# Ledger of designs, part 37: peptides against a protein of PDB entry 2AZE

Target 1, 148 residues: chain A of PDB entry 2AZE
Amino acid sequence: AQECQNLEVERQRRLERIKQKQSQLQELILQQIAFKNLVQRNRHAEQQASRPPPPNSVIHLPFIIVNTSKKTVIDCSISNDKFEYLFNFDNTFEIHDDIEVLKRMGMACGLESGSCSAEDLKMARSLVPKALEPYVTEMAQGTVGGVF
Target 2, 101 residues: chain B of PDB entry 2AZE
Amino acid sequence: GRLEGLTQDLRQLQESEQQLDHLMNICTTQLRLLSEDTDSQRLAYVTCQDLRSIADPAEQMVMVIKAPPETQLQAVDSSENFQISLKSKQGPIDVFLCPEE

## One batch from the design tools (peptide; aimed at target 1 Q24 L28 Q31 R104)

Design b1_p19_5_s1 (made by RFdiffusion4, then SolubleMPNN; from b1_p19_5, 10 letters changed)
Fold by OpenDDE base, seed 2:
Structure b1_p19_5_s1 (fold): chain B 148 residues (1-148), chain C 101 residues (1-101), chain A 19 residues (1-19)
Amino acid sequence: as target 1 above (148 residues)
Amino acid sequence: as target 2 above (101 residues)
Amino acid sequence: TESLQRRQQIAQARAALAS
């Protein structure tokens, strides 16, 4: 009985670990898709324009976005070497990483929310190695981790 | 019995975890390849238009932070304190505003 | 990757806010 109990505890531990890894894998897949899709978009755009965009008009990854109301007062303190920044706001703000920005741009093909059209899913599948395609499909269907 | 069943379950979970590890390795490899590809990195950018599409500067001020790797970011967003702290150890941090137009 | 680091930073910040 005690042995069984120990194994049950271990089972639960493994299940939790697997769940965590599943989440990590899904995020990695989304990042891969978003990144490749972004690169593809920009490559196509530059080809159509026959020139790259002005250097000061683009923001290369990685980056972080902070947004707040235009009415928000921001006090910024910067160290001499610009190694340290302190921002004080008088109201709420939002922080987004570059991947989240890409997701909101649709670069992850709606896979992050399970809102993939057939075309979106096709694109998503095309941007990952064959071994990951089944997982992408399951993500789109919302069936990942069903066995656990 | 129950013991045998649990043992079998654990074996199956082990196999599942190994499969996940394998897939993760594939995925991380792909990401590394992308990070090492000069052309991909050159094309890995968004525009101010992109940012406006997700956070309209007409109503929201959009600040862009370019920070070196391993930069520490701490944020407090409460009714009493609204603060962002950045600390880099590998270089200067660049901060700029995305224009509305 | 740097993006992963950013994600972790933001996640930590959000976690701090939730606590």
Scores: peptide ipSAE 0.055, ipTM 0.885, DockQ to the pose 0.593
OpenDDE base, seeds 1, 3, 4, 5: peptide ipSAE 0.030, 0.021, 0.035, 0.023; ipTM 0.885, 0.882, 0.884, 0.882

Design b1_p19_5_s2 (made by RFdiffusion4, then SolubleMPNN; from b1_p19_5, 11 letters changed)
Fold by OpenDDE base, seed 2:
Formats: sequence, structure tokens, C-alpha cells
Structure b1_p19_5_s2 (fold): chain B 148 residues (1-148), chain C 101 residues (1-101), chain A 19 residues (1-19)
Amino acid sequence: as target 1 above (148 residues)
Amino acid sequence: as target 2 above (101 residues)
Amino acid sequence: TELLERRRQIKAAREALAK
């Protein structure tokens, strides 16, 4: 019946929306873990050194990283107020956000790829509220694709 | 019947989405708390050593971009065009190179 | 959500590059 067809369309719409939200939640969890882990690392490091690092030696979040071959020629056009930038490269480049950098640093405990050791998983769980721990476990196991 | 089954599915999906929304709210709240904590923000940094560990400037040029959060970013990477465009409305953009070892 | 949007833009750019 037409009514059933309408409900099937709605069901599919809701499933897709849930899938999108699941992806967003996973990213949010990874961000939280990465940020907290980074802060803990730096706090410990500063305590060990008994001082903070020199101001010009650190890059505070947020930031963007662009990397390319040292042979790549880069032309940069900057607006007067520095609100607008245009970079032209003569070869391929990579662009990364700060979260991706943190992931590559291991700050997300390998959770982003489901490659958590027992210690990594323990750390990841300790960096989220209790309500999020089951989801962290599912992410580590690669079983997040289900419906609640 | 089919109608009853679909109706039940929709109710279950609604509950699932509500649970998901709840978890997302918890997570976003935690992120806000981190952003509002001055000590956390002070400690939210990476070093050039960190960047070298993932992209060695000895082999790759590493450019750091500090831009306001709302900054629009467009990137094209093809044989015909290699371009990055940044446009901010809330503040200046700063760009600098990460030194090699 | 501003940072989230920027991150999405970067992700989209990387995905476009991968193609």
C-alpha cells in the first residue's frame, strides 16, 4: 500500500540520518580523547621539565597543516587585512587539520582505526564520561554500525 | 502486518536517535568544558617535534596555518590545479613554516 | 560547530585528492 511505501521511505531517511549522526559522534569522541590526552601529555611534560616550553616553540590548537615536497614552488597571495589567502602550488600537497595531527601522534589511542591495545583502550575509556564508554568499546571493536 | 512492522521500526529508530542525540550532547558538553578551561587551552598545543614526527620537514615542507575557526577553506589538488584558498571574516590568518631539525 | 565545519572542509578536500 501507499502508506507502507511512505513509511519505508521515512524509515530509510531515518536510518541515513542516524548513520550520519553516528559518524559525527565518533568524530566528537575522538576529538575529546585526543584533546584530553594531549593536555595530559603536556601537563606531565611540563611538570617533568619544571617549566613550560618557550612560547615560540609550540603551536596551540586550532591549526591547519599543509605539507608538500621541498621542491614544490608555492605562490601566496594575501589580502591587505590578511583575511584572505590564496596558495598556488606547482605540485601535489597534503592538508591536515589539528585533529588528524593528534590522531597521527597517537593521541586518540588508535581508536580511529580500531587498533587499540589493551592499554590504549583503557586510556581511551578513562578520557570520556561513563555514558560514552560503551561506545568507545564498540569503536575499538569496529562494531559501531548497529542501531541502538 | 507490514504496516505494524514498519510503524514499530520507526518507533525503535526514534528511540535510537534520541539515545544518539543524548550521547552527542554529552560529548559536545565535554568539548565545551575543555574549550572554556583556561588551563586546558594553555596545554592544548603541539611542538615542532610533534609535527616532524608525522611530517618530517627534512623531506617535506610543513606550513602551519592559524586561522579563525569560521575560516572557509577550499583546496584543489589535480594535475591541472594545485590550490588552497582561505577566507576569514572574523580575524587575520597567520601562516608560518615549521623548521626542520 | 565552526571548527567542525572547517574539519569537514579539510576532509572533503583530502577525499577529493584521493580520487
Scores: peptide ipSAE 0.342, ipTM 0.919, DockQ to the pose 0.531
OpenDDE base, seeds 1, 3, 4, 5: peptide ipSAE 0.042, 0.338, 0.192, 0.039; ipTM 0.881, 0.918, 0.898, 0.883; seed 4 fails the geometry check

Design b1_p19_5_s3 (made by RFdiffusion4, then SolubleMPNN; from b1_p19_5, 11 letters changed)
Fold by OpenDDE base, seed 4:
Structure b1_p19_5_s3 (fold): chain B 148 residues (1-148), chain C 101 residues (1-101), chain A 19 residues (1-19)
Amino acid sequence: as target 1 above (148 residues)
Amino acid sequence: as target 2 above (101 residues)
Amino acid sequence: TDFLQRRKQIEQARKSLAE
């Protein structure tokens, strides 16, 4: 009886660990797809334009986005060496990392929400190694979470 | 029996975890390759148009923060305090404003 | 912490991406 109880505890521990790794893997896959898709998009765009964009017109990864109402008053304090910043707002704001921005741009092909079209899924699959394709398919179907 | 069933479950879970670990290794390898590829890094950018599509400056002010790795970011968003604090240890922080047009 | 003595409006103090 005690042995069975010990194994049940271990079983639950392993299940939770697997669940955590699944979520981490999904995020890694989304990042990979988003990055590769972004690079591909920009490469194509530059080829079509026959030139790169103006240097100050683009934002290279990594970055963080902060957005708030245009009516929000923002006061900024900056250290002399620009190592420290303090922003004070008079209203609420939002913060988004670059990955979230890419997702909202559709760079992850809607895979993050499991609402990708057949074409999106095809693109997503093409941007990952073969070994990851089945998992991408599961993500698209919302069937991730089961035991392999 | 119960014991045999649990033992089998644990074995199956171990195999599943090993598969996950393998897939994660593949992913991390791919990401490292991207980070090490100069051309990919050159092309890893978004435009102001991209940002406007996500948060239209006509309605929202969009600020871009370029900070060195491991920069500390603290945010407070409450009814009494709205604040963002940045502290870099590896270099200066740069901040850009996305134009409305 | 050695912040600037005066707080600045971000839209006035920061550079535009287009510049």
Scores: peptide ipSAE 0.030, ipTM 0.882, DockQ to the pose 0.029
OpenDDE base, seeds 1, 2, 3, 5: peptide ipSAE 0.021, 0.023, 0.019, 0.029; ipTM 0.881, 0.879, 0.877, 0.881

Design b1_p19_5_s4 (made by RFdiffusion4, then SolubleMPNN; from b1_p19_5, 9 letters changed)
Fold by OpenDDE base, seed 2:
Structure b1_p19_5_s4 (fold): chain B 148 residues (1-148), chain C 101 residues (1-101), chain A 19 residues (1-19)
Amino acid sequence: as target 1 above (148 residues)
Amino acid sequence: as target 2 above (101 residues)
Amino acid sequence: TDFLKRQEQIKKAREALAA
């Protein structure tokens, strides 16, 4: 009985760990798709324009976005070496990382929400190694969660 | 019995975890390859137009933060305190505004 | 991984905002 109880505890621990790894894997897949799709988009765009965009017109990854009302007053304190920043706002703000920006741009093909068209799914599959394709399919269907 | 069943479950979970680890390794390898490819990194950018498409500067001020890896970010968003703190250990942080048009 | 660590940082920051 005690041995069984110990194994039940271990089982639960492993299940939780697996769940965490599944979440991490999904995020890694989304990042891979988003990055590759972004690169592909930009490569195509530059080819069509026959030139790269002006250097000051683009923002290279990685980055973070902070947005707030234009009426929000922001006080910024910067260290001399620019290693430390402190922003004080008089109203609410939002923070978004570059991955979230890419997702909102559609670079993850709607896979993040399981809202993929047939074309989106095709694109997503084309941007990952073959070994990951089954998992991409499961993500698109919203069927990820079981232990395989 | 129950003991045998649990033992079998644990073995299956171990195999599942190993499979996940393998898939994660594949993903991290792909991401590393992207990070090491100079041409890919050159093309890894968004435009102000992209940012406007998700956060219109006509309505929202959009601040861009370029921070080195492992930069610590702390944020407070409450009725009494609205604050963002950034601390970098690997280099200077750059902050700029996305233009409205 | 570096990618996961960064994601965790952002997650932690968002959780702090929601508190």
Scores: peptide ipSAE 0.198, ipTM 0.903, DockQ to the pose 0.651
OpenDDE base, seeds 1, 3, 4, 5: peptide ipSAE 0.029, 0.020, 0.046, 0.112; ipTM 0.881, 0.876, 0.886, 0.895

Design b1_p19_6 (made by RFdiffusion4)
Pose (drawn by RFdiffusion4):
Order: C-alpha cells, then structure tokens, then sequence
Structure b1_p19_6 (pose): chain A 148 residues (1-148), chain B 101 residues (1-101), chain P 19 residues (1-19)
C-alpha cells in the first residue's frame, strides 16, 4: 500500500507533465504553421506587382497589440532611454499576441479550433514535417486529449 | 495486483512522454530553422490591413509594442483605473499607432 | 489585481488579456 501510494503520485506527476507537454506541442505546431503561412502569403504578394512594401506600412514579428476604444484616455510616461514605459487607461483595453493575430487572420488554417475546410487541412498538413502529420490530424478532430 | 498495475502504467507514460518529447524536439527545430532563415524573417510581417480584420483603426485604437526579449509587462486593475507597465532590462522598447484613422 | 508577463519570441500559449 505504501509503495503503491508512491507509484500513484509519480503516475499523477507524469500525467501532469504529459498534459502540459501536449498543449505545448499543439501551440508549437500552430506557430510553425502560422509563421510558414504568413511568410508564403507575403512571398507571393511580393511577386504580384513588384516593389516590396514601404517600411512604414509593415510590422515585423515579434510584436504585441494593445487596443482600446478610440475615446479611451491614455496617459503615457517614458523613461529617458525608453527602456521603461507606463500607460494609464480610463477604460477597458485588450492585449493580443502576434500569434493570436496570425490565428485570427487564418494563418493557422483554422486548426486552433478544428475549424478546417479540406483545403485548410491540406494547407496545414503541407506546412508541417511528416512526423507531425498524425498530431495535426488529432488537432483537426479535437481528439487530442484522453492523455496518451 | 495493483503494484504491477501502477508499474505498467508508469511504463506506458514513460514511452508516451518519450514520443511527445521527440515530436516537440522536431517541432522546435523547425521553429529554430525559421528563426535562422534570413529570407523568412524578412517576410515575417503583417500589414495595416491585416491588423484591421482583427481590430480596424476606424472605430478602435490600435497600438503596436515592440520590446526586446526578456522584457516585462505588468497589467494592473486599480481601484479606479487600468495600466500597462513595460520594463526592459536591456534595449529600448518601441511603440506606435496604425494609419487609417 | 496584477498580471505579470515575460515577453518571449516563442510562446507556450499566446498572450491575450482584457481588463
């Protein structure tokens, strides 16, 4: 009984590590797909009607987005060297990652929620190495859990 | 008995974790190659029209923050106001708006 | 209430917050 208790806590500890690692693996796959998709969308757009985009009309990764109502008062304070910043808001604001932005743009082919068309899924499968194809299929069905 | 049952479980979980680590290893390698790729980095960008489909600078205000790695972001819910604090231990941070308003 | 984040290039989960 004593030894069984030790094995059970070890089992639960491993079950927690696997659950955390599955979520990490899924997020990494989505990033790999989203990044590769964004790069190819821009590579193709730069062919169509030559001359690369003007530098001010483009934002390179990595970055963060903050949005609030156009009316919301923002108070900005900056340190000399611009290492530190402080923003005060008199209303609700939202903070979004670039990956989240890329997902909402559909760069991850709807795979973030299993919302893939056949073409979306085909696109997602081709942007990932063969060894990761089964796990992509698992993500497309939502049958990722059960903890293997 | 139950001791063998738990031992067999620990073996299944050991093998499963080895497989997951392997796939994660392949996955992070793909991401490392993408980060070491100059042509991909040059093309890894979003337009202002991209940021629109997720929040357009017509009704809402959009702010872009670019801080070096390891910088800290603190968000605060005061008794009366909201705040975002950015502290970068090394390198300056950059902030700007979107053109369409 | 406070929420503290460390910003990195690769994410285990994306950052999304609304206050």
Amino acid sequence: as target 1 above (148 residues)
Amino acid sequence: as target 2 above (101 residues)
Amino acid sequence: STHTFTLESIKTSPLSLKL

Design b1_p19_6_s2 (made by RFdiffusion4, then SolubleMPNN; from b1_p19_6, 9 letters changed)
Fold by OpenDDE base, seed 3:
Structure b1_p19_6_s2 (fold): chain B 148 residues (1-148), chain C 101 residues (1-101), chain A 19 residues (1-19)
Amino acid sequence: as target 1 above (148 residues)
Amino acid sequence: as target 2 above (101 residues)
Amino acid sequence: SVYNFTLKEIRSKPLHLKL
């Protein structure tokens, strides 16, 4: 019946939306863990050093990174007000946001790749509100993905 | 019947989505708290050493871009044209390499 | 291929672009 067909379409729409939200939630959790872990790391380091790092040695979030081979030739044009940039590369490049950088630094405790040690998982859980701990555990176990 | 089954499924999916929304709201709230905390923002940094640890400096160059959130980034992926265009409307764009590079 | 984003969009929905 037409009614059933309409509901089936709606069901599929909702399933896809839920799938997307699951992915978004996982990413948000990783971001939260990464940010908090980074802050903790730096706080501890500054306390031990009894001083902040030199200003020219740090890059504050947010930022993005472009990486390419050192052999890549890059031509850059910049507007006078520095509002516009144009880069031309003679070879391929990669763009990474700051979250990706933090993940590669291990700030997400390996949760993003399912490579959490027991200690990493403990750290990850400690950096999220209680309501999110079960989801963190599921992420570490690779059991996220089903509709609940 | 089929209609009743589908109706029930949709209700269950709605409940599941609401649970996800709740968890997402918790996450976004935590992130906002971090954004609003001055000390956290002060400590939200990486070092050039950190960047060098994720990209082999012997093989790769790393360019850092700091720009306003609404800055437009256009990347062209073509065998004949590898290009990045940046356009800001709210402030200057800063592009630099790590000092030790 | 042409990709057009704002930096805000990239951060909100992390992207790894390899071009």
Scores: peptide ipSAE 0.253, ipTM 0.895, DockQ to the pose 0.696
OpenDDE base, seeds 1, 2, 4, 5: peptide ipSAE 0.237, 0.240, 0.249, 0.243; ipTM 0.894, 0.895, 0.895, 0.896; seeds 1, 2, 4 fail the geometry check

Design b1_p19_6_s3 (made by RFdiffusion4, then SolubleMPNN; from b1_p19_6, 11 letters changed)
Fold by OpenDDE base, seed 1:
Structure b1_p19_6_s3 (fold): chain B 148 residues (1-148), chain C 101 residues (1-101), chain A 19 residues (1-19)
Amino acid sequence: as target 1 above (148 residues)
Amino acid sequence: as target 2 above (101 residues)
Amino acid sequence: SVKNFTLTEIRSKPIHLTL
């Protein structure tokens, strides 16, 4: 029936939307965990050192990273006011945002790749509100969205 | 029947989506709280050591870019062209090199 | 303890970098 066909189309639409939201939620959770974990790490480190790091020794978020081989030749043109930059490379480069950097640092506790130890999972759970803990567990198990 | 089943499925999906929306709201709230907390923002930093852990300057050049919001970034990475263009309208762009040890 | 690092700002003029 035409009505059933319409509902099936809508069903598929909703399933796709839910899938997208699941991905977005997972990313948000990872960001939250990463940020909180970073802050805790640095707070603890500063407490241990009994002082904050010098301003020029740290890079505050947000930022992006560009990396390339040390052998890569880079020509950089900068406007006088530093509003415009142009980098020309003679070889490939990579760009990473701060979130990706945090993930690679392990700040997301390996949750992003499902590589959580028991301790990592415990940490991850501790860095989210109670309502999100079950979802974190599902992320670690790879069982998110099993009902769909 | 089939129609009844589909209708019920859609209802269940709606409830599931609402649950997701709720969880997302919780997450965004937490992120907002982090952004509003001055101490958290003060502590939201990485070090050169951190950067070395993900890209060793002994082998890789690591460049850090701090740009104002709405800065335009164009990156071309192909066999024919390797280029990054930055254009800010809200202030200067800062670029740093992570030194080698 | 926290280790200190030095960040090097790229010059505000055309440069040629080879590390």
Scores: peptide ipSAE 0.028, ipTM 0.863, DockQ to the pose 0.030
OpenDDE base, seeds 2, 3, 4, 5: peptide ipSAE 0.027, 0.024, 0.025, 0.027; ipTM 0.864, 0.874, 0.863, 0.863

Design b1_p19_6_s4 (made by RFdiffusion4, then SolubleMPNN; from b1_p19_6, 10 letters changed)
Fold by OpenDDE base, seed 5:
Structure b1_p19_6_s4 (fold): chain B 148 residues (1-148), chain C 101 residues (1-101), chain A 19 residues (1-19)
Amino acid sequence: as target 1 above (148 residues)
Amino acid sequence: as target 2 above (101 residues)
Amino acid sequence: STITITLTEIRSKPIHLVL
């Protein structure tokens, strides 16, 4: 009886670890799709424009975004070597990384919400190695969560 | 019995975890390949128009921060303090705004 | 509330800050 109880505890621990890895894998897949889709979009756009955009008009990854109301007063202190920054706000703010920006741009094909159109799913599948396609399909269907 | 069933489950979970590890390795390899491709990195950018779709500069101030990956970020949000601190150990931090602001 | 994290950790985990 005690042995079975110990194994049940171990089983639950392993299940939780697998669940965590599933979440990590999903995020990695979304990053891969978003990056490749972004590159593809920009390549096409530059071909159509027959030239790259002006260097000061684009922001290369990686980056983070901080946004707040225009009414927010911000004090910024910078070290001499620019290794340290301190921002003081008089109101609340939001922080978003580049991956979140790409997701909101649709670069992850809506896969992050667990819902994709047929076209979005086709695009998503085309941007990952064949071995990952079944998992992309499961993400789109919202069926990720079981043990395989 | 119950013991045999649990033992079998643990073996199956081991196999499942190994499969996940394999898929994660494939994915991380792809991300590495992307990071090593010069042309891909050249094209890995967003525009000010993209940022406007996320936070409208007409209503929001949008600040872009570029920093080394290991940069420490601390954010404080309370009635007494609203603060962001950045500490880099690998290189300088750049902060800028889009021209639309 | 206070959040302290590295940019690497933000990238590796689905953590996005809204404060």
Scores: peptide ipSAE 0.158, ipTM 0.888, DockQ to the pose 0.675
OpenDDE base, seeds 1, 2, 3, 4: peptide ipSAE 0.048, 0.157, 0.055, 0.052; ipTM 0.872, 0.888, 0.871, 0.872; seed 2 fails the geometry check

Design b1_p19_7 (made by RFdiffusion4)
Pose (drawn by RFdiffusion4):
Order: C-alpha cells, then structure tokens, then sequence
Structure b1_p19_7 (pose): chain A 148 residues (1-148), chain B 101 residues (1-101), chain P 19 residues (1-19)
C-alpha cells in the first residue's frame, strides 16, 4: 500500500506534465500555422500591385495590443530612457497578443476552436510538417484530451 | 495486483510523454527556423486594416506596444482606476496609435 | 518566448476578469 501510494503520486505528477505539455503543443502548432499563413498572405499581396507597403502602415511582430473606449482618459508617464511606462485608465481596457490577433484574423484557419472548413483544414495541414498532421487532426475534432 | 497496475500505467505515461516531447521538439524547431528566416521576418507584419477586424479605430482606440524580450507588464485593478505598467530591464519600449480615426 | 508571452497575457486577463 505504501509503495502503491508512491507510484500513484508519481502517476498523477506525470498526468499533470502531459496535460500541460498537450496544451503547449497545441499552442505551438497554432503559432506555427498562424505565422506561416501571415507570411504567405503578405508575400502574395506584395506581388499583387508591386511596391512593398509603406513602413508606417505596417506593424511587425512581436507586438501587444491595448484597446479601450475612444472616450476613456489615459494618463501616460514615461521614464527618460523610455524603458519604463505607466498608463492610467478611467475605464475598462483590453490587452491582446499578436497571436490572438492573428487567430482572430483567421490566420490559424479556425483551428483554435475546431471551426475549420474543408479548405481551412487543408490549409492548416499543409502548413505543418507531416509528423504533426495527426495532432492537427486531433485539434480539428476537439478530441485532444482523454490524456494519452 | 494494483502495484503492477500502477507500474503499467507509469510505462504508458512514460512512452506517451516521450512522444509528446518529440512532437514539441519538431514544433519548436519549425518556429526556430521561422525566426532565423530573414524573408519570413520581413513579411511577418499586420496592416491597420488587419487590426480593424478585431477592433477598428473608428469607435474604439487601439494602442500598439513593442517592448524588447524579458520586459515586464503589470496590470492593476485599483480601488478606483485601472493601470498598465511596463518595465523593460534592457532596451527602450515603443508605443503608438492607429490611423483612421 | 512567444508561448511564455501568450500564457502571461492570458493570466493577466483572467486576473482582470476575476476582479
């Protein structure tokens, strides 16, 4: 019974590591797909009607987004060297990652929620190496859990 | 008995984790190659029209923050106001708005 | 680095929503 207790806690410790690692693997696959999809969208758009986009109308990754109501008062304070910043808000605001932005743009082909059309899924499968194809299929069905 | 049952479980979980680590290894390698790729980095950008479908600078205000790696972001819910604090240990941080308002 | 940033931002947003 004593030895069984030790094996059980070790088992539960491993089950926790696997569960964390599955979520990490899924997020990494979505990033790999989203990044590659964004790059190919821009590569194609730069063909259609030549001249690359003006530098001010473009934002390179990595970045963060903050949005609040147009009325919301913001108070900005900046350190000399611009290493430190402080923002005060008199209302609710939202903070979004670039990956989250790319997902909402549909760059991950709806795979973040299994919301893929046949074309979306085909696109997602082609942007990932063959060894990762089964796991992409698992993500598309939502049958990722059960903890293998 | 149960001891063999738990030992067999530990073996299944060991093999499953080795497989997951392998896939993660392939996955992070793909991401490393993308980061080392100059043409991809040059093309890894979003337009103002992109940031619109997720929050347009017509009704809502949109702020873009670009801080070097390892910088800290603290968000605070005071008794009376909200705050965002950015502390970069190395390198300056950049902040700007979106053109359409 | 992108995974860690995504996880940190999700945690910060969960804390603000809990408030």
Amino acid sequence: as target 1 above (148 residues)
Amino acid sequence: as target 2 above (101 residues)
Amino acid sequence: ASLERSETLKEINEELEAS

Design b1_p19_7_s1 (made by RFdiffusion4, then SolubleMPNN; from b1_p19_7, 7 letters changed; failed a check: too like the target's own chain)
Amino acid sequence: SSLERHRRLKEIRKKLEAS

Design b1_p19_7_s2 (made by RFdiffusion4, then SolubleMPNN; from b1_p19_7, 9 letters changed)
Fold by OpenDDE base, seed 2:
Structure b1_p19_7_s2 (fold): chain B 148 residues (1-148), chain C 101 residues (1-101), chain A 19 residues (1-19)
Amino acid sequence: as target 1 above (148 residues)
Amino acid sequence: as target 2 above (101 residues)
Amino acid sequence: SSLQRHQQLREIRKKLEAS
């Protein structure tokens, strides 16, 4: 019947929306873990050194990095107020944001790729509220979405 | 019947979505708490050594971009055009190179 | 938000890879 068809369409719509929210939630969890882990790392490092790093030696979040070959020629145009930048390269480049940098640093404990050791998983769980721990476990196992 | 089954599925999906919303709210709250904590803000940094660990400036030039929120970023990476455009509405953009050593 | 920025960059990267 037409009514059943309408409900099936709605079901599919909801499934797709849920899938999107799952992806967003996973990313939020990774960000939370990465940020807290970074802060913890730096706190311990500063305590061990008994001093903070030199101000000009650190890069505070948020940031973006662009990397390219050292042989790449870059032309940069900057507006007077520095509100606009235009970079022209003669070769390929890569762009990474702070989140990706943190992931590559291991700050997300390998959870982003399902490459968590037992210690990594323990750390990840310790950096989230209790309500999120089951989801962290599912992410580590690659079983997210199995409930639906 | 079929109608009853679909109705039940929709109810279950609604509950699942509500659970996801709840978990997302918890996450966003935690992130906001981090952003509002002065000590956390101070400690939310990476070093040039960190950047070297993922992109060695000995072989790759690493450019760091510090831009205000909602800055527009456009990039083209093709054989004929390699370009990055940045446009901020809230303040100046800072760009600097990560040292090799 | 960081999530929004990260998502935007992912979309940009997809376009770059497709070109």
Scores: peptide ipSAE 0.309, ipTM 0.918, DockQ to the pose 0.815
OpenDDE base, seeds 1, 3, 4, 5: peptide ipSAE 0.017, 0.024, 0.024, 0.023; ipTM 0.873, 0.883, 0.883, 0.883; seeds 1, 3, 5 fail the geometry check

Design b1_p19_7_s3 (made by RFdiffusion4, then SolubleMPNN; from b1_p19_7, 7 letters changed)
Fold by OpenDDE base, seed 1:
Structure b1_p19_7_s3 (fold): chain B 148 residues (1-148), chain C 101 residues (1-101), chain A 19 residues (1-19)
Amino acid sequence: as target 1 above (148 residues)
Amino acid sequence: as target 2 above (101 residues)
Amino acid sequence: SSLERNRKLKEIRKKLEAS
């Protein structure tokens, strides 16, 4: 009886750990797809333009985005060496990391929200190693959750 | 019996987790390869147009923060305070503003 | 280092090139 109880506790622990890893893997896959898709997009764009974009016209990863209403008043305090910044807003703001920006750009092919078209899914699959393709398919179908 | 069933379940879960770990390793390897590829990193950028697509500067001020690794970011967004604090330990922080301010 | 308070963000921000 005690042995069975111990095993049941362990079972639950492992299930929870697997669940967490599944979430982590999904995020990693989305990042991979987003990054590769972004690179491909830009490569194609530069090829079409026959030159890279002006240096100050692009923002390389990594970065953070802060947006707020244009009506928002922002006060900034900066250290002399620019090591420290303090921004005070008089209204709400939003913060987005680069990955979130890429997702909103569609670089993850809508996989993050299960909104993949057939073409989106095809693209997503093409941007991951073969071993990850089945998982991408499951993500698109919303069937991730079962223990494989 | 109950014991045998649980034992088998744990074994199956172990196999599943191992497979999951394998997939994660593949994925992290791919990400590492991307990070180590100079051309990929050169092409890993967004444009002002991209940022406008997610937050139109006509309506929203869009600020870009590029900070060294391990930079601390603290944000407070409440009715009482609206604040962002950045503290870098490895170098200066750069702040960019999208056009159409 | 000490902070320079009450500095306008516009004064320190770098402008991205207009697309």
Scores: peptide ipSAE 0.028, ipTM 0.880, DockQ to the pose 0.029
OpenDDE base, seeds 2, 3, 4, 5: peptide ipSAE 0.022, 0.023, 0.026, 0.027; ipTM 0.878, 0.879, 0.880, 0.883

Design b1_p19_7_s4 (made by RFdiffusion4, then SolubleMPNN; from b1_p19_7, 8 letters changed; failed a check: too like the target's own chain)
Amino acid sequence: DSLERNRRLREIRKKLEAS

Design b1_p19_8 (made by RFdiffusion4)
Pose (drawn by RFdiffusion4):
Structure b1_p19_8 (pose): chain A 148 residues (1-148), chain B 101 residues (1-101), chain P 19 residues (1-19)
Amino acid sequence: as target 1 above (148 residues)
Amino acid sequence: as target 2 above (101 residues)
Amino acid sequence: LEEQVEKLEHNHELRELAE
């Protein structure tokens, strides 16, 4: 019974590591797909009607987005060297990642929620190495859990 | 008995984790290659029209923050106001708005 | 808000892991 208790806690510790690793693997696959998809969307757009986009109309990764109502008062304070910033808001605001932005743009082909059309899924499968194809299929069905 | 049952479980979980680590390894390698790729980095950008479909600078205000790696972001819910604090240990941080308003 | 920050920090950890 004593030894069984030690094996059980070890088992539960491993089950926790796998559960965390599965979520990480899924997020990494979505990033791999979203990045590659964004790059190919821009590579193709730069062919259509030549001259690369003006530098001010473009935002390179990595970045963070903050949005609030147009009316919301914001108070900005900046350190000399611009290493430190402080923003006060008199209303609710939202913070979003670039990956989240790319997902909402549909760059991850709806795979973030299994919302893939046949073309979306085909696109997602082609942007990932063959060894990751089964796991992409698992993500597309939502049958990722059960903890293997 | 149960001891053999738990030992068999530990073996399944050991093999499953080795497989997950392998796939993660392939996955992070793909991401590393993408970061080391100059043409991909040059093309890894979003337009103002992109940031629109997720929050357009017509009704809502949109702020872009670009801080070097390892910088800290603290968000605070005061008794009366909201705040965002950014502390970068190395390198300056950049902040700007979107053109359409 | 805390959930959004946590998801942001988690992605930063994954990016560091990819290095």

Design b1_p19_8_s1 (made by RFdiffusion4, then SolubleMPNN; from b1_p19_8, 11 letters changed; failed a check: too like the target's own chain)
Amino acid sequence: IKEKLERIERQRELRKQAE

